# Ledger of designs, part 29: peptides against a protein of PDB entry 4N78

Target 1, 186 residues: chain A of PDB entry 4N78
Amino acid sequence: HFQVICRLLGYQGIAVVMEELLKVVKSLLQGTILQYVKTLMEVMPKICRLPRHEYGSPGILEFFHHQLKDIVEYAELKTVCFQNLREVGNAILFCLLIEQSLSLEEVCDLLHAAPFQNILPRVHVKEGERLDAKMKRLESKYAPLHLVPLIERLGTPQQIAIAREGDLLTKERLCCGLSMFEVILT
Target 2, 155 residues: chain B of PDB entry 4N78
Amino acid sequence: MAELQMLLEEEIPGGRRALFDSYTNLERVADYCENNYIQSADKQRALEETKAYTTQSLASVAYLINTLANNVLQMLDIQASQLRRMESSINHISQTVDIHKEKVARREIGILTTNKNTSRTHKIIAPANLERPVRYIRKPIDYTILDDIGHGVKW

## One batch from the design tools (peptide; made by RFdiffusion4, then SolubleMPNN)

Design b1_p10_3_s4 (from b1_p10_3, 4 letters changed)
Fold by OpenDDE base, seed 2:
Structure b1_p10_3_s4 (fold): chain B 186 residues (1-186), chain C 155 residues (1-155), chain A 10 residues (1-10)
Amino acid sequence: as target 1 above (186 residues)
Amino acid sequence: as target 2 above (155 residues)
Amino acid sequence: DSPLNLSRTF
């Protein structure tokens, strides 16, 4: 699903969605969540000492349940605050999954473009074979597919310009060095 | 442009008219040959004359058809070339627009990105011995383990 | 010159 979303939206659509999500998250955090956190801090017992271990785990749990009874019984905490936290969590997960999906698409694009851009994978060399000889053979095999040099030789000036720009745009992807998710976490 | 215009407005219409006129003339020639053969005392001479007119007529029609056909082919070639040039221009514009849109989109999304901190994540050296995935056994949390941890008064 | 206007254009 996220892959389809990435394909449909493209960079522009993803940017718009991310910006709007950030606005929503900011609104939730600075608004309702902040207010509830402040309220919770105010009603939090100022002195909550650990009960004696002699009460055992059940007794200790009951102690804390009693101390936090007012907080636990606060209905709006469950219905509003936790819901808002779920929304924030969902937004974060959405952003993460979008970035991951986008990265996969970009990697696929890079891999598909590689033969046309003189980007060759390191070939596995069996014991006794010279890596250099195999690489040269591979380079020679794919040399006719190099798009930019081909167009530079046969194309019009306008075609050459477009080919160079297209090549650059193909090589430069977000996954190569940029992260959206890190911005969202900040 | 001048050549195409000449073909469309003058050469091809002219060739079509010439063929039509030729048809009418051929009918007249046929009538003439028939009458000449009937009226002539020398039938052999009349026949030879008819053969000559027939040969000339066929050659004339063949020439007119060939000329017209060549002009039509030339017209089509010019038009095809014009269409190819137009297609190339449209494609160039389209590609330019697409590249521009892509650059804009990249700038927009770029604002929402930061450099990946290649924190020297310690190469998680895969332990040489891949521990067999221990089947996750859900053990109940024993909370009593924490009973001895804390500043509680021991009774 | 054929009395009949046959185009001799070859």
Scores: peptide ipSAE 0.016, ipTM 0.780, DockQ to the pose 0.005
Fold by OpenDDE base, seed 1:
Structure b1_p10_3_s4 (fold): chain B 186 residues (1-186), chain C 155 residues (1-155), chain A 10 residues (1-10)
Amino acid sequence: as target 1 above (186 residues)
Amino acid sequence: as target 2 above (155 residues)
Amino acid sequence: DSPLNLSRTF
């Protein structure tokens, strides 16, 4: 699903969605969540010490239930605050999954373009074969597929310009060195 | 452009008119040949004359048709060439627009990106001294260890 | 002189 979304939206659509999500997240964090956190901090027991281990797990649980009774009974915490936190979490996950999906698409594009851009994978060398010789043969074999040099030889100036720009745009992808998710986490 | 215009406005219509006129002329020739054959005392001569006119008429019509056909073909070739040029131009514009849109989109999404922190893979320098595998001795978790950590209410 | 104005053939 996320792959399809990435394909449909493209960079622009993804950017718009991400920006809007960031706005929503910011609104949730600075608004409702912040208010509830402040309230919770006020209601939080000033002294919440770890009970002695001698009380056992049930006793410790009961102790914390008693100490946090007012918080636990605060109905709005579950219905509003936790819901908002879920929304934030979902937004973060959405962004992560979009970035991952986009990265996969970009990698796929790079791989598809590679033969046309003189980017060849390292070939497996059998025993007795020279890697360099094999690579040169491969380069020679795929040389006619090199789009930019081909267009530079045969194309119009306009076509050459377009080919170069296209080549550059194909090579430069977000996955090569940029992260959206890191920005979202900041 | 001028050649196409000439073909469309002059040559092809002219050729069509010529064929139409030829039709009328052929009718006259036929009438003449018929009357000449009927009235002529020398039927053999009249027949040979008719054969000559028939051959000439056929050749004339064939020429007119051929000329018209060639002009139409030439017209179509010119139009096809124009269409190809238009297609090329449209494609060029389309590609230019697409590249521009892509650049804009990349700028927009780029604002939402930061450089990936390439964690310099710190070469995990294997500690020179392989710590002897300390036999995992399951020590019971002493929960009291944390009792002194924090704003201890000194009882 | 043919009384008929026929186009030249070729």
Scores: peptide ipSAE 0.017, ipTM 0.775, DockQ to the pose 0.005
Fold by OpenDDE base, seed 3:
Structure b1_p10_3_s4 (fold): chain B 186 residues (1-186), chain C 155 residues (1-155), chain A 10 residues (1-10)
Amino acid sequence: as target 1 above (186 residues)
Amino acid sequence: as target 2 above (155 residues)
Amino acid sequence: DSPLNLSRTF
């Protein structure tokens, strides 16, 4: 689903969705969640001392349950506050999964373009074979597929310009060094 | 442009008229040959003359058809060339627009990005085993896969 | 002498 969303929206659509999600998250955090946190801070016991270990685990649990009774009985905490936190969590996960899906798509594009851009994978060298000789053979094999040089030789000035720009756009991808998720976390 | 115009306005219509006129002339030739054969005392000579006219008529029609056909083909070639040029121009504009849109989109999303802290990016190790291109099996999109993901929206 | 306006293609 996320891959399909990435393909459908493209960079522009993803940007718009991310911006709107950030607005929603900001609204939830600064609005409802903040209010509940303030309320929780007010009802939080001012003095919560560690009970004696002699009370054992059940006694300690009962002690904390009693101290936090007002919080536990705050019904809106579970129904509203936790729901808003889930929404924020879902938004974060959505952003993460979108970025991952986009990165995968970009990598696939890079891999598909590689033979046409003189980007060749390292060839496995068997014992006794010279890597250089094998790479040269590979380069020679794919040399006719190099798009930009081919168009520079045979194309019009306009075609050359488009080819160069297309080549650049193909090489420059977000996955090469940029993260959206890190911005969302800031 | 001048050549195409000449073909469309003069040569092809002229060739069509010539063929039409040829039809009328052939009818006259046929009538002549029939009458000549009936009236001639020397039937053998009349037959040879008819053969000669028939051969000449066929040759004339063949020439007219060939000329017209060549002119039509030439016209079509010129038109095809014009269409190809137009297509090339449209494609160029389309590509330019697409590149521009892509650049704009990249700027927009770029605002929402920061440089990855180059921690040890696991080198995308190209899987050593080129997985055999798994035959693209169209798996239907299972929309239920996401039903269990996310608790934020109470439907 | 041919009354027929056959264009001499040959």
Scores: peptide ipSAE 0.019, ipTM 0.765, DockQ to the pose 0.005; fails the geometry check
Fold by OpenDDE base, seed 4:
Structure b1_p10_3_s4 (fold): chain B 186 residues (1-186), chain C 155 residues (1-155), chain A 10 residues (1-10)
Amino acid sequence: as target 1 above (186 residues)
Amino acid sequence: as target 2 above (155 residues)
Amino acid sequence: DSPLNLSRTF
């Protein structure tokens, strides 16, 4: 689904969706969540000592449950605050999955374009084979597929310009060095 | 363009008219041959004349058809070439527009991006004293301990 | 100028 969304929206559509999601997240964080957090901070026990480890996990849990009983029983915390936190979480996950899906699409595009752009994979060299010789052979094999040089030789000035721009746009992808998700986390 | 116009407006219509006129002429020739054969005392000669006229008429029609066909083919070739040129022009415009749209889109999404922090993987400093791998004795997890905790239907 | 300015990096 996310791959389809990425294909459908493209860079522009993704940008719009991400901007709107950021607005929503900001609104949730600065609005309702902040208010509830402030309230929770006010009602938090001022002194909560760590129980002795000798009480075991159940005893420790019961201790904290008792200390936080008023907070746990606060109905609005579950219905509103936790829901908003879920929405924020979903938004974060959405952004992550969109970026991952976009990266996959971009990688596929890069891989498909690679033979036409003189981008050759590093080949495995068996014992006794020279890497340089193998790479030269590959370069020679794919040389006729180099699109920009081919168009520069055979094309019109307008075609050459388009080919160069297209080549540049094909090479420059977000997955190569940019992250949207890191911006969202900031 | 002038050649295509000449073909469309003059040569092809002219060829069609010529074929139509040829039809009318063939009818006249047929009538003549029939009457000549009936009236001629030398039937053999009249027949040979009819054969000659028939051959000439067929040759004439064949020539007219061939000429018209060639003109139509030429017209189609010119039109096909024009269409290819037009297609090329449209494609160039389309590509230019697409590149522009892509650049705009990339600017928009670029605002929402930052450089990937190559997190300097903190060199996990391997503790100097590699604790001898304590032989992990797999104690089988006794799952029966959980049998009493879950709301599962005791079959 | 490339909108992504990745031309120098790659």
Scores: peptide ipSAE 0.029, ipTM 0.785, DockQ to the pose 0.394; fails the geometry check

Design b1_p10_4_s1 (from b1_p10_4, 5 letters changed)
Fold by OpenDDE base, seed 5:
Structure b1_p10_4_s1 (fold): chain B 186 residues (1-186), chain C 155 residues (1-155), chain A 10 residues (1-10)
Amino acid sequence: as target 1 above (186 residues)
Amino acid sequence: as target 2 above (155 residues)
Amino acid sequence: MKVLPMFQPP
């Protein structure tokens, strides 16, 4: 689903969605969540000591349940505050998954373009073969596929300009060094 | 442009008029041949004359049709070439617009990005002393240690 | 405006 969303929205659509999500998250954090956190801080027991281990797990649980009874019984905490936290969490996960999906699409694009841009994979060299000779042979084999040089030789000035710009745009991808998710976490 | 204009304004209309005139002439020739055959004492001669006129008329019409057809084909070739040039121009504009849109989109998403922190993966400094691989003696997991953990239904 | 980095083959 996220791959399809990335393909459908493209860079522009993803940017818009991410901006709106950030606004929503900001609103939730600075509004409702902050208010509930402040309220919780006010009602939080000032002294919460660990009970003795001798009371066992049930006794310890009962102790904390009693101390936190007012918080546990605060119905709005579950229905509103926790829901808002869930929404924030979902937004973060959404952003992460979108970035991952976009990165995969970009990598695929780079790989598809590679033969046309003189980007050759490092070939495995068997024992006794010279890497240089094998690479030269590979370069020679794919030389006719190099799009920009081909268009520079055969194309109009306008076509050459477009080809160069297209080549540059193909090489420049977010996955090469940029992260959206890191911005969201900050 | 001059050639196309000449074809459209002069050659093709002229050819069409010639065909129309030919039709009228053929009708006259047909009438002549019919009357000649009826009035002639030598029917064989009249028939031979009719055959000659028919052959000539067919040849003339064939020539006119061929000439007109060639002119129309030439016109179409010129127009096809013009359309190809127009298509090329439209494609160029389209590509330029697409590139521009892509650049704008990239700027927009770029605002929402930061440089990936190359996690300096701490070079796992291989400890200098390769501790001899302690032969992993698979000690059987003594599950009896878990026997006291949980109310197992002692059947 | 952040410029997208150019892909460099390893």
Scores: peptide ipSAE 0.013, ipTM 0.766, DockQ to the pose 0.178
Fold by OpenDDE base, seed 2:
Structure b1_p10_4_s1 (fold): chain B 186 residues (1-186), chain C 155 residues (1-155), chain A 10 residues (1-10)
Amino acid sequence: as target 1 above (186 residues)
Amino acid sequence: as target 2 above (155 residues)
Amino acid sequence: MKVLPMFQPP
């Protein structure tokens, strides 16, 4: 699903969705969640010491239940605060999954474009084979597929310009050095 | 442009008219040949004249058809070339617009990004000695280690 | 500095 979303939205759509999600998260954190946290801090027992072991596990549980009774009985905590936290969590997960999916798509694009851009993988060399010789052979094999040099030789000035721009757009991807998720976490 | 216009407005219509006129003329020639043969005392001569007219007529029609066909083909080639040029122009514009849109989109999403902290992940130098995967032996959790921590009941 | 020039704001 996230892969499909990434394909449909593209960079523009993803940017818009992410911006809106950030606004929502900010609103939830600075608004409702902050208020509940402040309230909880106020009603939190100032001193909550461990009861004596002589009370046993049931007694200790009852002790804490009694100390936290006001918090546990705060109905809005479950219905509103926890819901808002779920929404924030979902937003974070959504952003993470979108970035991961986008990265996968970008990597696939890079891999598909690689033969046309003179980007060759490091080949496995069997024992006794020279890496350099294999690489040269591979380079020679794919040389006719190099798009930009081909267009530079055969194309019009406009085609050359477009090809160069397209090549640059293909090479530069977010996954190469940028992260959206890190921005969301800050 | 001038050549295409000439083909469309003059050569092709003219060729079509010529063929039509030729058809009418051929009918007249046929009538003439028939009458000439019937009225002539020398049937052999009349036949030879008919053969000559037939040959000439076929040659003329063939020429007219060929000329017209060539003009039509030339017209189509010119039009095809024009369409290809237009298509190329449209494609270039479309590609330029798409590239521009992509650049704008990238700038927008870029605002929402930061450089990946290459945490110097310490090259997990694979220890030279691949410690044999120590079979995870589930050691029972010894809870007695916590007996001395806190207010635990010493039985 | 962002690594990818195309993703940098103007």
Scores: peptide ipSAE 0.153, ipTM 0.807, DockQ to the pose 0.597
Fold by OpenDDE base, seed 3:
Structure b1_p10_4_s1 (fold): chain B 186 residues (1-186), chain C 155 residues (1-155), chain A 10 residues (1-10)
Amino acid sequence: as target 1 above (186 residues)
Amino acid sequence: as target 2 above (155 residues)
Amino acid sequence: MKVLPMFQPP
């Protein structure tokens, strides 16, 4: 689903969705969640000392339950605050999954374009074979597929310009060095 | 442009008219040959004359058809060439617009990005097994896969 | 400076 969303929206659509999600998250964090956190801080016991270990696990649990009774009984915490936190969490996960899906699409594009851009994979060399000789053979094999040089030789000036720009657009991808998710976390 | 205009306005219409005129002339020749054969005392000679006229008439019609056909083909070739040039121009404009849109989109999304600290060399793990191009089986989008992802909506 | 110039705002 996320791959399909990435394909459908493209860079522009993803940007718009991410911006709106960030606004929603900001609104939730600075609005409702902040208010609940403040309320929780007010009702939080000022002094919560560790009970004696002699009370055992049940006694210790009961102690903390009693100390946190006001928080546990705060019904809106479960229904509203936790729901808002889930929404924020879902938004974060959505952003992460979108970025991952986009990266996969970009990598696929790079791989598909590689033979046409003189980007050759490192060939496995068997014992006794010269890497250089294999690479030269591979280069010679794919040399006729190099799009930009081909168009530079046969194309019009306009076609050459478009080919160069297209080549650059193909080479530059977010996955090469940029992260959206890191921005969301800051 | 001048050649196409000449073909459209002069050569092809002229060839069509010539072909129609030829039809009328052929009818006259046929009438002549029939009458000549009926009236002639020497039927053999009349037959040979008819054969000669028939051969000449067929040759003439064949020539007219061939000329007209060649002119039509030439016209179509010129028009096809013009259409190809137009298509090329449209494609160029379309590509330019697409590149521009892509650049704009990239700038927009770029605002939401920062440099990655770790060069995650995505090891393009070339799948060891060249997965045979699995025939793209249109798997219907199973929307139920997302039903378990996210608790933002109270089901 | 962003690594990818095309993703930089004008």
Scores: peptide ipSAE 0.121, ipTM 0.806, DockQ to the pose 0.622
Fold by OpenDDE base, seed 1:
Parts: structure tokens; sequence; C-alpha cells
Structure b1_p10_4_s1 (fold): chain B 186 residues (1-186), chain C 155 residues (1-155), chain A 10 residues (1-10)
């Protein structure tokens, strides 16, 4: 699903969605969540010491239950605060999954374009074969596929310009050095 | 453009008119040949004359058709060439627009990105002293170790 | 740091 979303939206659509999500997250964090956190901090017992181990697990649980009774009984925490936190979490996950999906798509594009951009993978060499010789043969074999040089030789100035720009656009991808998710986390 | 216009406005319509006129003329020739054959005392001569007119008429029509056909073909070739040029132009514009849109989109999404912290894979410098594999001695978790932590009540 | 110039805000 996320892959399809990435393909449909493209960079622009993804940017818009991400911006809106960030706004929503910011609104939730600075609004309702912050308010509830402040309230919780106020209601939080000033002294919450670990009870003696002698009380055993049930006693310790009861102790904390008693100390946190007001918090536990605060129904709005479950219905509103936790829901908002879930929404924030979902938004974060959404962003992560979008970035991952986008990265996969970009990598695929790069791989598909590679033969046309004189980017050849390292080939397996059998015993006795020289890697360099094999690579040179491959380079020569695929040389006619190099789009930019081909267009530079045969194309119009306009076509050459477009080809160069297209080549650059193809080479430069977010996955090569940029992260959206890191921005979302900051 | 001038050639196409001439073909469309003058040559092809003219050729069509010529064919139409030839039809009328052929009818007249036919009538003449018929009457001439009926009225002529020399039927053989009249027949030869009719054959001559028939041959001439066929040649004339064939010429007119051929000329018209060639003009139509030429017209179509010019139009096809124009369409190809138009297609090329549209494609160029489309590509330019797409590139521009892509650049804009990239700038927009770029605002939402930061450089990936390539964690310099700290060369795990193998500690010079290979710590002897300390045989994992399963020590039972002494839960009492934490008993003194946090209880402010010093007995 | 691979600077991807196309993704940099103006």
Amino acid sequence: as target 1 above (186 residues)
Amino acid sequence: as target 2 above (155 residues)
Amino acid sequence: MKVLPMFQPP
C-alpha cells in the first residue's frame, strides 16, 4: 500500500502529506498531550518511593495503585490522551513507512537507470579471469546504452539539455543521503 | 505551408473539377461517336475514329486521376510531416514541464529532509587484548542487590 | 556529506 501511495503521490504529494501530518502531530503534542502531561505532573504524587520488597508483588501493586488512583481513574486519559498518543504514533509510523517505501522505489529507479548511466555492478570473476578485463568488456558492451553520450552525439541541443537534466534527476535521489524521518523525529 | 495551401485550395479542387468536366465531355464524345457511326457511310472509318477517341479519353482520364492522386498523396505527406513536427514540439514541452515539476517537487520535499547521519562505522578496533572469553558463569540474579537502593529508611 | 543540491531549499 505504501509503495502505491508513493508512486501515486510522487515527491510533491508526499511532501504535502508529510507537512500536514507534521502539523497534526505538532498540534496534538503542543495541545492536548501537553495539557494532559501538565495535569498528570500536577497530580503525580510528589513522593513516589519504591515500597519495601517485603510487601511482595501484590502489595507493591496495591501501593502504586493507591498512589496512582487518581490518575488511573482519570477516564479522559484513556479516551483522549492515549488516543492522541496513538494518533501521533500512527503518524510517525506512517512517515517511516512512506520513507522506506520511497527509498525502495528510488533504489529500483536507480538500478533500472544504472545501465544507461554507465553504472555497472561488480561482476563475478571466475578463477583465472581478471576483474578489470571483464569489467572493461562489460563497459564496452553497454556503452551504446549510455543515454547522455548518445544524445550528445545524435540529439538536438534541446534534447541534450533535457537528457542531462534527466540524468541528474535520476542520479540524485533522497535515499542517497537524505532522510525525512530524521527530521520528523527532531 | 504555401505548398500545402496550394494543394488544398487550388490543385486538388482543380483536379476534381477537371474530372467532373471530363465526365461531361466524355458524354459528348460518346454521343458524337454514336451519331457519327450511325450517319457515316464509311462504318470502318467511323469505328476507327471512335477507337481513337476512346483511347484518348481513357488516357485523359487516367492522367487526371493520376495527377489528382499524386497531389493528394503529396498533401498527406506534408500533413504527416507537420504532425510529426508538432508531436516533437509537444513532447519537448511536456518533458520540460515534467522536469520543472520534478525540480519543484524535489525542493518541496527537500525541506522535510536532513542529511543522513552516516554513522561512521567506527572501525571496531578489536581491543588489542583479546579479553579471554570469560566463561559465562550463570550467576543467579541476586534480587536483594537492589533492596538497599531507594529505601531511605535506614534501619 | 553528499549534498544533493536539488533537494536543498533555495
Scores: peptide ipSAE 0.141, ipTM 0.823, DockQ to the pose 0.774

